# Ledger of designs, part 28: peptides against a protein of PDB entry 7BDX

Target 1, 212 residues: chain A of PDB entry 7BDX
Amino acid sequence: EMGAAACTLLWGVSSSEEVVKAILGGDKALKFFSITGQTMESFVKSLDGDVQELDSDESQFVFALAGIVTNVAAIACGREFLVNSSRVLLDTILQLLGDLKPGQCTKLKVLMLMSLYNVSINLKGLKYISESPGFIPLLWWLLSDPDAEVCLHVLRLVQSVVLEPEVFSKSASEFRSSLPLQRILAMSKSRNPRLQTAAQELLEDLRTLEHN

## One batch from the design tools (peptide; aimed at target 1 N122)

Design b2_p13_6_s2 (made by RFdiffusion4, then SolubleMPNN; from b2_p13_6, 6 letters changed)
Fold by OpenDDE base, seed 2:
Structure b2_p13_6_s2 (fold): chain B 212 residues (1-212), chain C 212 residues (1-212), chain A 13 residues (1-13)
Amino acid sequence: as target 1 above (212 residues)
Amino acid sequence: as target 1 above (212 residues)
Amino acid sequence: SELRPGLRTSPYE
């Protein structure tokens, strides 16, 4: 309970850029993000057996951790820190996104995807995550999620890849051969306006890439 | 481990006034400070049996909690919050200071005393803690501690009382009748310059009160 | 690329 409360406060204040800078300026940042990855992994592994109540202290704690990672990744120095000093955490997030079933732990998936999207704003971060083994299959796996918010953030991450020619060129063949185009087209007709827009924009980006 | 790491980060960033304001602006602040008191109390109760290693995750966690309380109390809105909305925490801190033996958990005592000192900067806070049952005996009990930093912060808290005529007048009779003057005089000759100065200043304040 | 604002989250959302 106390850990969840403390992490919730830390998550809340981490919305400030100055707070993120203060976190990263401390000598405990590395340890914190190391244990964060371990804690998130332990939580996801625990989900295979018992239907964890979404409102458990453990769930709230892990959501707060993922929220903190997201907010750290939201700023340039945070992205640089994560990509330079916390690669294991990024690897863990990618792994956990692969380990979670469609519809499983949606809120956590959204937060993790938001964190990866933020990391992808940095070209070094985008290179790192896109060069991760199974990244393209992972995107399509995640895009099979029934949740619109999960799919939205997957589309945003896909868009980050296609908008970077240097990154996209490395995976273009695999990307084109495995692209779930019908799924993206279906999303472009979604009643969720954010999902609809994201899917339409991605389809436009993809069309532009076919003409070049 | 993760809880201690998160609380350590929260402690570090709580040195900022803006972070304290952000903590207090959240709807989770009350719950956090409620559980903080409970956690600190549970920790102190656990000390009666096993010599807790000062470097335990539990100890670091509780130190971070006490540090956060101190940093919250360091600013005006934080003091107001604690005195208006977290009185049980203040009561707990006073209780724990009474429950700890001389030389026991010195670092925690120092942090708790710093928090109470900060609370005492607010007249409402000073009134609240000084009107707590056994407050004057507690000060003298704490002043019997062999640790110079504990004694220093006790002297600072005593000074806060004597510098407020409205507060001091209510306890002046008990204060004068129970004052460990010889102990304070001994501290005024301490090799610790901070303790020496604090004891000298308090003795000067006390002399001024005898002439009025 | 670096000009895109990062997504922020809050426990109050």
Scores: peptide ipSAE 0.413, ipTM 0.875, DockQ to the pose 0.299
OpenDDE base, seeds 1, 3, 4, 5: peptide ipSAE 0.406, 0.407, 0.407, 0.406; ipTM 0.874, 0.874, 0.874, 0.873

Design b2_p13_6_s3 (made by RFdiffusion4, then SolubleMPNN; from b2_p13_6, 6 letters changed)
Fold by OpenDDE base, seed 1:
Structure b2_p13_6_s3 (fold): chain B 212 residues (1-212), chain C 212 residues (1-212), chain A 13 residues (1-13)
Amino acid sequence: as target 1 above (212 residues)
Amino acid sequence: as target 1 above (212 residues)
Amino acid sequence: SELEPGLRTSPYE
């Protein structure tokens, strides 16, 4: 209980840039983000057994951790820290997104995808994530999710890849050969306006790349 | 481990006034400070058995909690919140300071005394604390501690009482009858300059009150 | 841009 409450407050205040700078300015940041990865991994591994109530203290704790990582990655110095000093955490997030089935742990997936999207704002972060083994298959796996917000954040991550020539050129052949075009076209007709817009923009970006 | 790490970061960032305002502005603050009291109490109760290593994750967690309470009480809105909405936490801190023996849990005592001192800056807080059952005996019990910093923060809390006529007048008879004057005089000769100064100032304040 | 603010999250959302 107390750990989840404390971590939830830390998540709430981490929405401030100055708080993120303060978190990273201390000698405890490295240890914190290392243990964060382990804690998130332990939680996901525990899901194969008991149906954890989504509202459990453990779930709320892991949501808060994922929220903190997202908010750290929301600013330039936070992205730099994660990409330079906490790559294992990024690897863990990628792994956990692969281990989770479609429709499983939706809120956690959204938070982890938001963190990866934020890391992708930095070219070094985008390079690191996109060069991870199985990254393109992972995107398509995640895009099969029934949740519109999971799909939205996958589309944003895909958009980050296609908008960077240095990154897209390396995976362009695999990307084009595996692209779930029918799924993206279906999303461009979604009743969810955010999902609809993201899918339309991505389709426009892809058309622009086919003509160049 | 993870709870202690998260709470330590929350403590670190709570040194900022803006972070304290953000902590208190959320709907989670009441629950957090309620559980904080329970957690600190559980820790102190556990000390009667196993000699907990002072560097344990549990100890660090409780130190971080006490540090957060101190930093919240360091600002006006934080004092108002504690005195209006978290009196049970103040009662718990007073109780725990009474339950701990001289020389036991020095770091925790210092943090708890700092929190009470900060609360005492507010007249409503000072009234609440000083009207607590056994408050004057508690001050003398704490002043028997061999640790100079425990004694320093006790003297500061005593000074907060004697400097407020509305508070001091209610306890003046008990205070004068029980005052460990020889102990305070010994502290005024301490090699510790902070303790020496605090004891000298208190003796001067007491002399001024005897002549009025 | 590397200077652009990313997505923020809150426990109150």
Scores: peptide ipSAE 0.363, ipTM 0.867, DockQ to the pose 0.374
OpenDDE base, seeds 2, 3, 4, 5: peptide ipSAE 0.356, 0.357, 0.362, 0.359; ipTM 0.867, 0.867, 0.866, 0.866

Design b2_p13_6_s4 (made by RFdiffusion4, then SolubleMPNN; from b2_p13_6, 5 letters changed)
Fold by OpenDDE base, seed 1:
Formats: C-alpha cells, structure tokens, sequence
Structure b2_p13_6_s4 (fold): chain B 212 residues (1-212), chain C 212 residues (1-212), chain A 13 residues (1-13)
C-alpha cells in the first residue's frame, strides 16, 4: 500500500522536467532504476496466467514505475541517462514486452512502449533498442495485440526506426521480409483516429523508402 | 527495497515548493498522508526495544515519509493542507514522539519535530498542536533527550508557543509550573552553537514575558 | 530531434 502511494505521487510529479532533473541529479537515481527493472520483472513473473488485478497495489506500483521511466525518457537528459546508465532497465522492458501475451497487461505494455518510444528520440537510444536481439520479431508480436493503444505505440516505435536511415539500413532486409503489411493496412482503416493516423503515416513513410 | 527507493526520491524532490504544490494538487495526496501516519505508527510499534537498524529499508522508508511531511509543512499551502485535511497525521506524530524513549530513533524524532515546527508557523497549526492532550508534558519529556538536535527542535517548538500570545496565554499556568528551567539553562551553555543560541533566545523571550 | 520532448504520462490520465 504505502509503496504504491509514494510511487504514484513520484510518477505524478515526474511529469515536470525540473523534477526529472532533480531525480537524476541525486545519487539515488542509479539504485532506483536498477531496482525498478527487477521489480517490474518480478511482477510480470508473478502473474498467474492471463488474469491481472489492474487495481491491486502491486499493479499500481508497477504502473507508477513504468510511468516514471516514461517521464524520465521524455526529456533529453533523461534519455541520455537511460542509454548511458540504465541499459539493463531497457533490456528488461524489451524482455517484459516479449513475455506478455496479446491482450495481457495492456496498461503496462502501453507505458513501457511509451518509454521505449521516448528513448528512440535519442539516436543512441534508438540504435541501442533496435540492435536488441529479436527486436523486429518483438515489434510484430506486439502489433498482434487486440488493444488499439498498444498497437498505436508499436506503430510509433516502428516509425522511429523507419525515419532514421542509419538505423533502418541495418535491419532493412529483416524488416521488409517480415513486415505485417496486411495488419498495418487494417489499422489504417481503424475507427480509432490516433491508430488510423499512425498507420497511414507509417504506410506513407514506407512507400517513400521503397521509391528511394 | 523499491518502496524505500521511490519514497527517498519523492522526499528529495519534495524540497521544491512546486513539487509540494504538485503533490497537493493531485487526488492521491489525502490517501498518501493517511497511509503515512499508519506506516510510521507500524514502524515505531515494531521496534524491538532500543535497537534500531538506521540503515534498514524500513527505517529509510519512514525517514523519507517524515521528510516529505516536513517539506510539505515548510510552505504555506502545505501547512494549510495538513491542518485542514491531515489532523490524524499530526496526532500520530505527537503520539510517536511520546512513545519513543530518550535517545531512541533520534533521526526520526528530529524529522517529526521539524514537521511540527513547520506546522507551528501557521497560527491554526500552532493552536491545533498546542491544544493536543499532554502537549506540554511531551515537550519536557522530549527536552530530556541526550541528542542536541532533538533538544534544538524542541526549543524551536517551545519558542513558537512562547512567541504567540494567543496560544501561550491558554497554557501559561501549566507552562510556568512545569518549565524545566535548569535544563534550558544547561542548554544555553552547550558546546553546540545552534542549541546554545536557541536556548539563550528562549530564555530572553521568557524573561520578556515575565516582565509583562 | 535529440532535444525533442517525448510523451508524458500521469497517474491521473
């Protein structure tokens, strides 16, 4: 209970850039982000099948942790910190996204995908996550999710890869051979406006790359 | 572990007035401060005699909670919040200060006394805490502590009472009859400069009140 | 791009 309440407040105030700078300026930041990955991993491993009590203190605690990681990655110095000093946390987030089934832990997936998208704004961060073993298969696995917000944040992360020639060129062969084009085309016809727009923009970006 | 790490970061960032405003602007603040009192009480009740592992995760967690309460009370809107919406937490802090023996949990006592001192800057807060049953005996009990920082913060809280005529007049009879004058005089000769100054100033304030 | 603000989240979202 108290841990979840404290962490939820920390998440809320971490929406401020100055609070993120204050977190990272302290000697406790490294320890905090080290334990964050372990705590998130323990939570995902403790999940009994597909049933998640979304309102449990444990769930709220892990949501707050993922929210803090997202808000840290939202600013330049936070991205630099994560990519330089918290790579194990990034590896953990990638692993957890692979371990979760389609439709399982949707809120946590969204938060983790938002954090990875924010990391992808930094070219060094984008290089790091895109060079992770199984990254491309993971994107397509996640794009099979029935949740529109999960799929939206996957499409945003795919767009970050596609829009960076230095990153895309390294995985272009695997990307083109495994691209779930029919799934993306279906999303471009979604009734969810944000998902529809993101899928349409990605299809336009992909067409531009095929003509070059 | 993770709860203590998160709460320690929240304590650190709560040194900012803008962060305190952000904490109090959220719908989670009431729940957080309700659970804070219960958590601090549970910790003090779990103490086996006079032995405290100051470096334990549990101790660090409770220190961070007490530090957050102090930082919230450091600003006008935080004092107003505590006095209006978290009176049970103030009652808990007063109770815990009474339950702890001289020399026991010094760091926690200092943080709790700092929070009560900050609350005492608000006349409504000072009225509330000074009208608590056993408040004057509690001050003298705490002033028996061997720790100079505990005694310093007790003297500051006594000074807040003495400097407010509307508060002091209500308890002046009990205060004068029970005042540990010899103890305060001994503190005015302390080798600790902060304790020495605080005791000297309080003795001057008391003399001014006796001549009126 | 490197300095661009990312997505923010809140427990109140």
Amino acid sequence: as target 1 above (212 residues)
Amino acid sequence: as target 1 above (212 residues)
Amino acid sequence: SELAPGLRTSPYD
Scores: peptide ipSAE 0.413, ipTM 0.866, DockQ to the pose 0.383
OpenDDE base, seeds 2, 3, 4, 5: peptide ipSAE 0.411, 0.413, 0.413, 0.410; ipTM 0.866, 0.866, 0.866, 0.865

Design b2_p13_7 (made by RFdiffusion4)
Pose (drawn by RFdiffusion4):
Structure b2_p13_7 (pose): chain A 212 residues (1-212), chain B 210 residues (1-210), chain P 13 residues (1-13)
Amino acid sequence: as target 1 above (212 residues)
Amino acid sequence: EMGAAACTLLWGVSSSEEVVKAILGGDKALKFFSITGQTMESFVKSLDGDVQELDSDESQFVFALAGIVTNVAAIACGREFLVNSSRVLLDTILQLLGDLKPGQCTKLKVLMLMSLYNVSINLKGLKYISESPGFIPLLWWLLSDPDAEVCLHVLRLVQSVVLEPEVFSKSASEFRSSLPLQRILAMSKSRNPRLQTAAQELLEDLRTLE
Amino acid sequence: AFEELLEEKREED
């Protein structure tokens, strides 16, 4: 209970750039981010499906961990630190997104997809994520999730890699072969404006790159 | 005059999340949200045989109080703090909406309805408001108000209550059937565009979940 | 420029 309370407080204060710089400056953050991925992996493996039932100081603990990772990656030196020091944590995030079934732990998936988008803002972070093993199959599969907020964060991550045609050119062929054009087109007609324009903007960029 | 000027200044700066977080600790020593409800209750009681005066120092004081409550509830930890600590203030807001006759204190009713909408974004806040005494009769009473802005914010609150699970097993199925569907339909053909669109949106949501 | 563009999109979000 005490461990989760401290992680929740750290999640609250990690929204500040001044606090994020202080976390990376203290010679204990490396250990914190290594054991964070182990705790997130342990939490996901412990779930035999079901849902989560807002596990008392268990789910709030991992949510605080993913929340901290997201708030750290939201700061320039934070996403820089993560791609240099905590590449194993990025591997764990990408692995846990594929390991989590659609509709299972939706809040955890959005927090994790938000952190991957933030790390992709860093040039090396974009290279690392896009060059990870089944990255493209993972993207199209996360789009098969019924939750609209998960689909929105997948489209925002796809738009981020698509916005760097140089990195996008390495993962060619499968981007044209396997892309769920029909699902992205359906998302361009959603009554939710943020999801609708995200898919509309991604479709504009996808059609423009195939011709230009 | 001095009290209203300081409250208006606080309403201006309360649009910042950093300021809202700073306000939530101050409620301990000086019961800011406890005495806010008393001041709002005292103001409405003082309008015995009369309606609003406006441009007054007293009118802008309570407007600033309701505006501050709304700007606090607009921040996630603000609406979380209100539903945990300031449930009496939420009671006062819901009570004063029913106590205010139609056409009386229109600006105050809109600001108060905005704050309830914001608190409803929090899961416990939604339960607390929807399970409050006389809540459905209050929605009907507020929709009988001639002012379009008040009707708009009632429809926005009703839309927030209609969306999300609320157990969904006839707990929310009966809430939808008990609404003034005729008045919502009349407001769907309204000459006020903002009101017409809110009633139209709400009607779509009522039909979608039927 | 790339980082700036996505940073702006992030702030907007």

Design b2_p13_7_s1 (made by RFdiffusion4, then SolubleMPNN; from b2_p13_7, 7 letters changed)
Fold by OpenDDE base, seed 5:
Structure b2_p13_7_s1 (fold): chain B 212 residues (1-212), chain C 212 residues (1-212), chain A 13 residues (1-13)
Amino acid sequence: as target 1 above (212 residues)
Amino acid sequence: as target 1 above (212 residues)
Amino acid sequence: SYEEKLEKKLKEE
């Protein structure tokens, strides 16, 4: 209980840029983010059995950890830290997103995808995650999720790839050949306005690339 | 491990007044400080057996918790919160300071004493802790500690009582009758300059009160 | 654009 409570408070205050700078300016940041990845991995591996109650202290603890990573990645120095010094954490997040089944741990998926999206704001971060083995198949796997928020954050991450010519050119053939166009078209007709808009914008971006 | 790491980061960032305000402005503060007291109590109760290694994750976790309480008490709104909404935590700290033997858990004692000193800056806080059952005997028990930092923080807390006429008058008879004057005089000759100064100042304050 | 990405930062509280 106490660990989850402390981590949840740390998550809340990490919404501040100055708090993120304070965390990263200390000598404990590297260890913390290393253990974060391990803890998240251990949690996801424990799901093969009984449905850990979404409201368990352990689940809330892992959500708070993912939230902290997201908030760190929302800051320029935080992105630099993650892409330079905590690449193993990014690899872990990508792996865990692949290990989770559609509909499984939706909130955690959303937080992890938000962290990757924030990392993708940095060109170095976008290069790193997009060059990860199986990244494109992973995007399509995640886009099969029944949850609209998961799909929304996948579409935003896909857009980050599409809008960066240097990154997109390296994988354009694989991207075009595997694109679940019918799925994205279906999302552009979603009743969820955020999902609908994100799918429409991505379709427009893709059309622009096909004509250039 | 992860809980201790998160709590240690929270401790570090809680040195900021704005972070303390953010923690206390949320809906989680009451629960957090309630569990904090319970966790510290559980840790101290576990010491009756094997010397838990000072560097254990559990020890570091409890140190971080005590550090957070100290940093909260360093802020005006934090003192108000503790003395209004978390009195059980103050009671727990006083109890744990009594339960620990001289030389046992020195770092934790120092942090807990620092938190009580910070609370004593608030007249309401000073009234609350000084009116606690056994407070004066507790001060003398703690002053028997071989550690100079423990003794220093006890002397500072004693000074807070002595310098407040409204508080001191209520316990003046008990205070004067039980005062370990020889121990304080010995501390005024300490090679530790901080302890020496604190003991000298307290002796001067006591002399002033005897002549008035 | 890259600038549009910067404006679309995601924070969780």
Scores: peptide ipSAE 0.082, ipTM 0.838, DockQ to the pose 0.238
OpenDDE base, seeds 1, 2, 3, 4: peptide ipSAE 0.034, 0.027, 0.063, 0.033; ipTM 0.834, 0.824, 0.840, 0.826

Design b2_p13_7_s2 (made by RFdiffusion4, then SolubleMPNN; from b2_p13_7, 7 letters changed)
Fold by OpenDDE base, seed 5:
Structure b2_p13_7_s2 (fold): chain B 212 residues (1-212), chain C 212 residues (1-212), chain A 13 residues (1-13)
Amino acid sequence: as target 1 above (212 residues)
Amino acid sequence: as target 1 above (212 residues)
Amino acid sequence: SYEKLLEERLREE
């Protein structure tokens, strides 16, 4: 309980850029983010079945951890830190996203996807995650989720790849050959306006790439 | 481990006034400080003997908690919060300081004493802690510690009482009748310059009170 | 605009 409460407060205050800089300026950051990855991994591995107790101290703790990572990745120096000094955490996030089933741990998936999206704002970060083994299959796996928020954040991450020619060119063949176009088209007709818009924008970007 | 790491980071960033305001502005502060007291109490009760493993995750966790309380108490709104809404925590700190033996958990004692000193900056806070049952005997108990830092922070807290006539007058008889004057005089000759100065200042303040 | 946007910083729930 106390750990979860402390971590939740840390998450809340990490919404400040100055707090993120303070976290990273200390000598504890490396250890903290190393343990973060391990803790998230332990949590996911402990899941028995597809139901996660959202109100448990453990789940709230892990949500707060993922939230902190997202907030760190939202800042330029935080992205630099993650990409240069915390790559194992990024690897862990990618692995965990692959290990979770559709509909399982929706909130955690969303938070982790948001963190990856923030990392992808940096070209170095985008290169790192997109060059991860199985990255493209992972995106399509995640896009099979019935949850609109999961799908939304997957589409945004896909868009981050598509909009960077240097990254997209390396995987263009694989991307085109495996693209779940019908799934994305279905999402462009979603009742969820955020999902609908994201799918439409991605489809426009894909069309632009086919004509160039 | 993860809880301790998170709490340690929270402690570090809580050195900022803005972070303390953010902690207190949320809806989690009451719960957090309630659990903090319980956690500190559990730790102290779990001690078997006079030796505390300073490098253990649990001890580091509790140190960070005490550090956070100190940082909160260093700010005007934080003092107001503690005195108005977290009195049980103050009671717990006083109790724990009484339960620890001389030489036991030195660092924790120092942190808790620092928090009480910060609370004492507020007249309402000083009134609250000084009116606690056994407060004066507790001060003398703590002053028996062989550690110079413990004694230093006790003397500073005693000075806070002495310098506030409204508070001192209520306990002046008990204070005068139980004052370990020889102990304070010995401290005024300490090789530790901070302790030496604090003891000298307190002796001067006491002399001034006797002549008024 | 095809510019990448920052995610909003998450606060505690």
Scores: peptide ipSAE 0.055, ipTM 0.850, DockQ to the pose 0.203
OpenDDE base, seeds 1, 2, 3, 4: peptide ipSAE 0.047, 0.043, 0.047, 0.043; ipTM 0.850, 0.853, 0.852, 0.854; seeds 1, 2, 3 fail the geometry check

Design b2_p13_7_s3 (made by RFdiffusion4, then SolubleMPNN; from b2_p13_7, 9 letters changed)
Fold by OpenDDE base, seed 2:
Structure b2_p13_7_s3 (fold): chain B 212 residues (1-212), chain C 212 residues (1-212), chain A 13 residues (1-13)
Amino acid sequence: as target 1 above (212 residues)
Amino acid sequence: as target 1 above (212 residues)
Amino acid sequence: SYEEKLRKRLAEE
């Protein structure tokens, strides 16, 4: 209980750039983010058994951790820190996203995807993530989720790759051959306006790349 | 481990007034400080058995909690919050200070005493603390500690009472009759310059009150 | 810039 409460408060205040800088300026940042990855991994591994109530203190704790990572990645120095000093955490997030089944831990998936998206704002982060083994198959696996918010954040992450020619060119063949075009087209017709817009924008970006 | 890490980061960033405001501005503050008191109490109660290693994750967690309370109390709105909305936490801190033996949990005592001192900057806080049953005996109990930092912060808390005529007048008789003058005089000769100064200042303040 | 094309998001509670 207390851990979840403390972590939740830390998540809330991590929306401030100055707080992110303060977190990273201390000698404890590396340890914190290392343990964060381990804690998130432990939580996801525990889901194969007892139905952890979505509202459990443990779930809230892990959500807060994912939220903190997202907020850190929202700041330039935070992205630099994650990409330079906490790559293991990024690897963990990628792995966990692969381990989670469609419809499983939607809120956590969204937060993790948001963190990866924020990391992808940094070209070094985008390169690191996109060069991860199985990254493209992972995107399509995640895009099979029934949740519109999960799919939205997957599409945004795909867009980050597509909008960077240096990165996209390296994976373009695999990307084109495996692209779940029918799924994206279906999403462009979604009743969820955010998902619809993201799918439409991605389709436009892809069309632009085919003409270039 | 993760809880302690998160709480320690929260402690670190709580040195900022803006962070304290952010902590208090959320709907989670009341719950957090309630659980804080319970957690600190649980920790102190656990000390009667197994020698919890001072460097345990649990100890670090509780130190961070006490640090957060101290930093919250360092800010005007934080003092107001504690005195208005988290009196149970203040009661808990007072109780725990009474339950701890001389030489026991020095670091925690210092942090708790610092929090009480910070609360005492607010006249409403000073009144609340000083009107607590057994407050004066508690001060003298704490002043029996062999640790110079504990004694220093006790003397500072005593000084907060002595410097406020409205508060001091209500307890003056009990205070004068129970004052461990020889202890304070000994502290005024301490090799610890901070303790020496605090004891000397308190003695001067007491002399001034005797002449008024 | 690449960074200008992307919109960072905060995870708020």
Scores: peptide ipSAE 0.058, ipTM 0.849, DockQ to the pose 0.319
OpenDDE base, seeds 1, 3, 4, 5: peptide ipSAE 0.055, 0.058, 0.056, 0.056; ipTM 0.847, 0.844, 0.848, 0.843; seeds 1, 3, 5 fail the geometry check

Design b2_p13_7_s4 (made by RFdiffusion4, then SolubleMPNN; from b2_p13_7, 8 letters changed)
Fold by OpenDDE base, seed 2:
Structure b2_p13_7_s4 (fold): chain B 212 residues (1-212), chain C 212 residues (1-212), chain A 13 residues (1-13)
Amino acid sequence: as target 1 above (212 residues)
Amino acid sequence: as target 1 above (212 residues)
Amino acid sequence: SYEEKLEARLKEE
């Protein structure tokens, strides 16, 4: 309980840029983000056996950790820190997104995808994530999720790749050959207006790239 | 490990007034400080049986909690919050200071005494603490501690009482009759310059009160 | 563009 409460408070205050700078300016940041990755991995591994109640202190703790990573990645210096000094955490997030089944731990998936999207705002971050082994298959696997919020954040991350020519050119062949176009087209007809808009915008971006 | 790391980061960033305001402005503050008191009490109770290594994750966690309370009490709105909404935590800190033996958990005692001193900056806080049952005996018990930093912070808290006529007048009879004058005189001859100064200043303040 | 990317800040819900 106490750990989850403290971590939740830290998540809340990490919405401030000055707090992110203070976290990163300390000598504790590297260790904290290393343990964060291990803790998230341990939690996901525990799900295969125990029906962990979604409202457990453990779940709340891991959500707060993922939230902190997202808020750190929202800041330019935080993105630089993660991409330079905490690559193992980014690798862990990518791995965990692959290990979770469709519909499993939806809230955690959303938080992890939001963190990766924030990292993808930086070209160096986008390069690192997109050059990860199995990244394109992972995007399509995640896009098979029945949850609209998971799919929304996957589409946003795909758009981040598509809107950067230097990144898209490296994966363009695999991307075009494996693109779940029918799935994205189905999302463009979603009753969820955010998902509908994101799918429509991505389809427009893809059409622009086919003509250039 | 992860809980201690998160709590340590929260402690570090709580040195900022804006972070304290953010913690208190959220709907989680009351619960957090309630659990804090319980966690600190549980830790102190565990010491009677297990030689908890001073460098344990549990010790580090409790130190961070006490540090957060101290930093909250350093801010005017934080003092008001503690005195109005988290009195049970203040009661717990007073109790734990009594339950710990001389030389036991010195670092925790120092942090708790620093928090009480910060609360004592507010007249309402000083009134609340000084009107707690057994407060004067507790001060003298703590002043028997072999640690110079514990004694320094006790002297500072005693000075907070002495410098406020409205508070001192209520306890003046008990205070004068039980004052460990010989102990304070011995501290005024300490080789620790901070302890020496604090003891000398308190002796001067006490002399001023005897002449008025 | 990267400049048009929305920062996904999470607040406590």
Scores: peptide ipSAE 0.048, ipTM 0.827, DockQ to the pose 0.217
OpenDDE base, seeds 1, 3, 4, 5: peptide ipSAE 0.038, 0.042, 0.024, 0.032; ipTM 0.823, 0.825, 0.818, 0.829

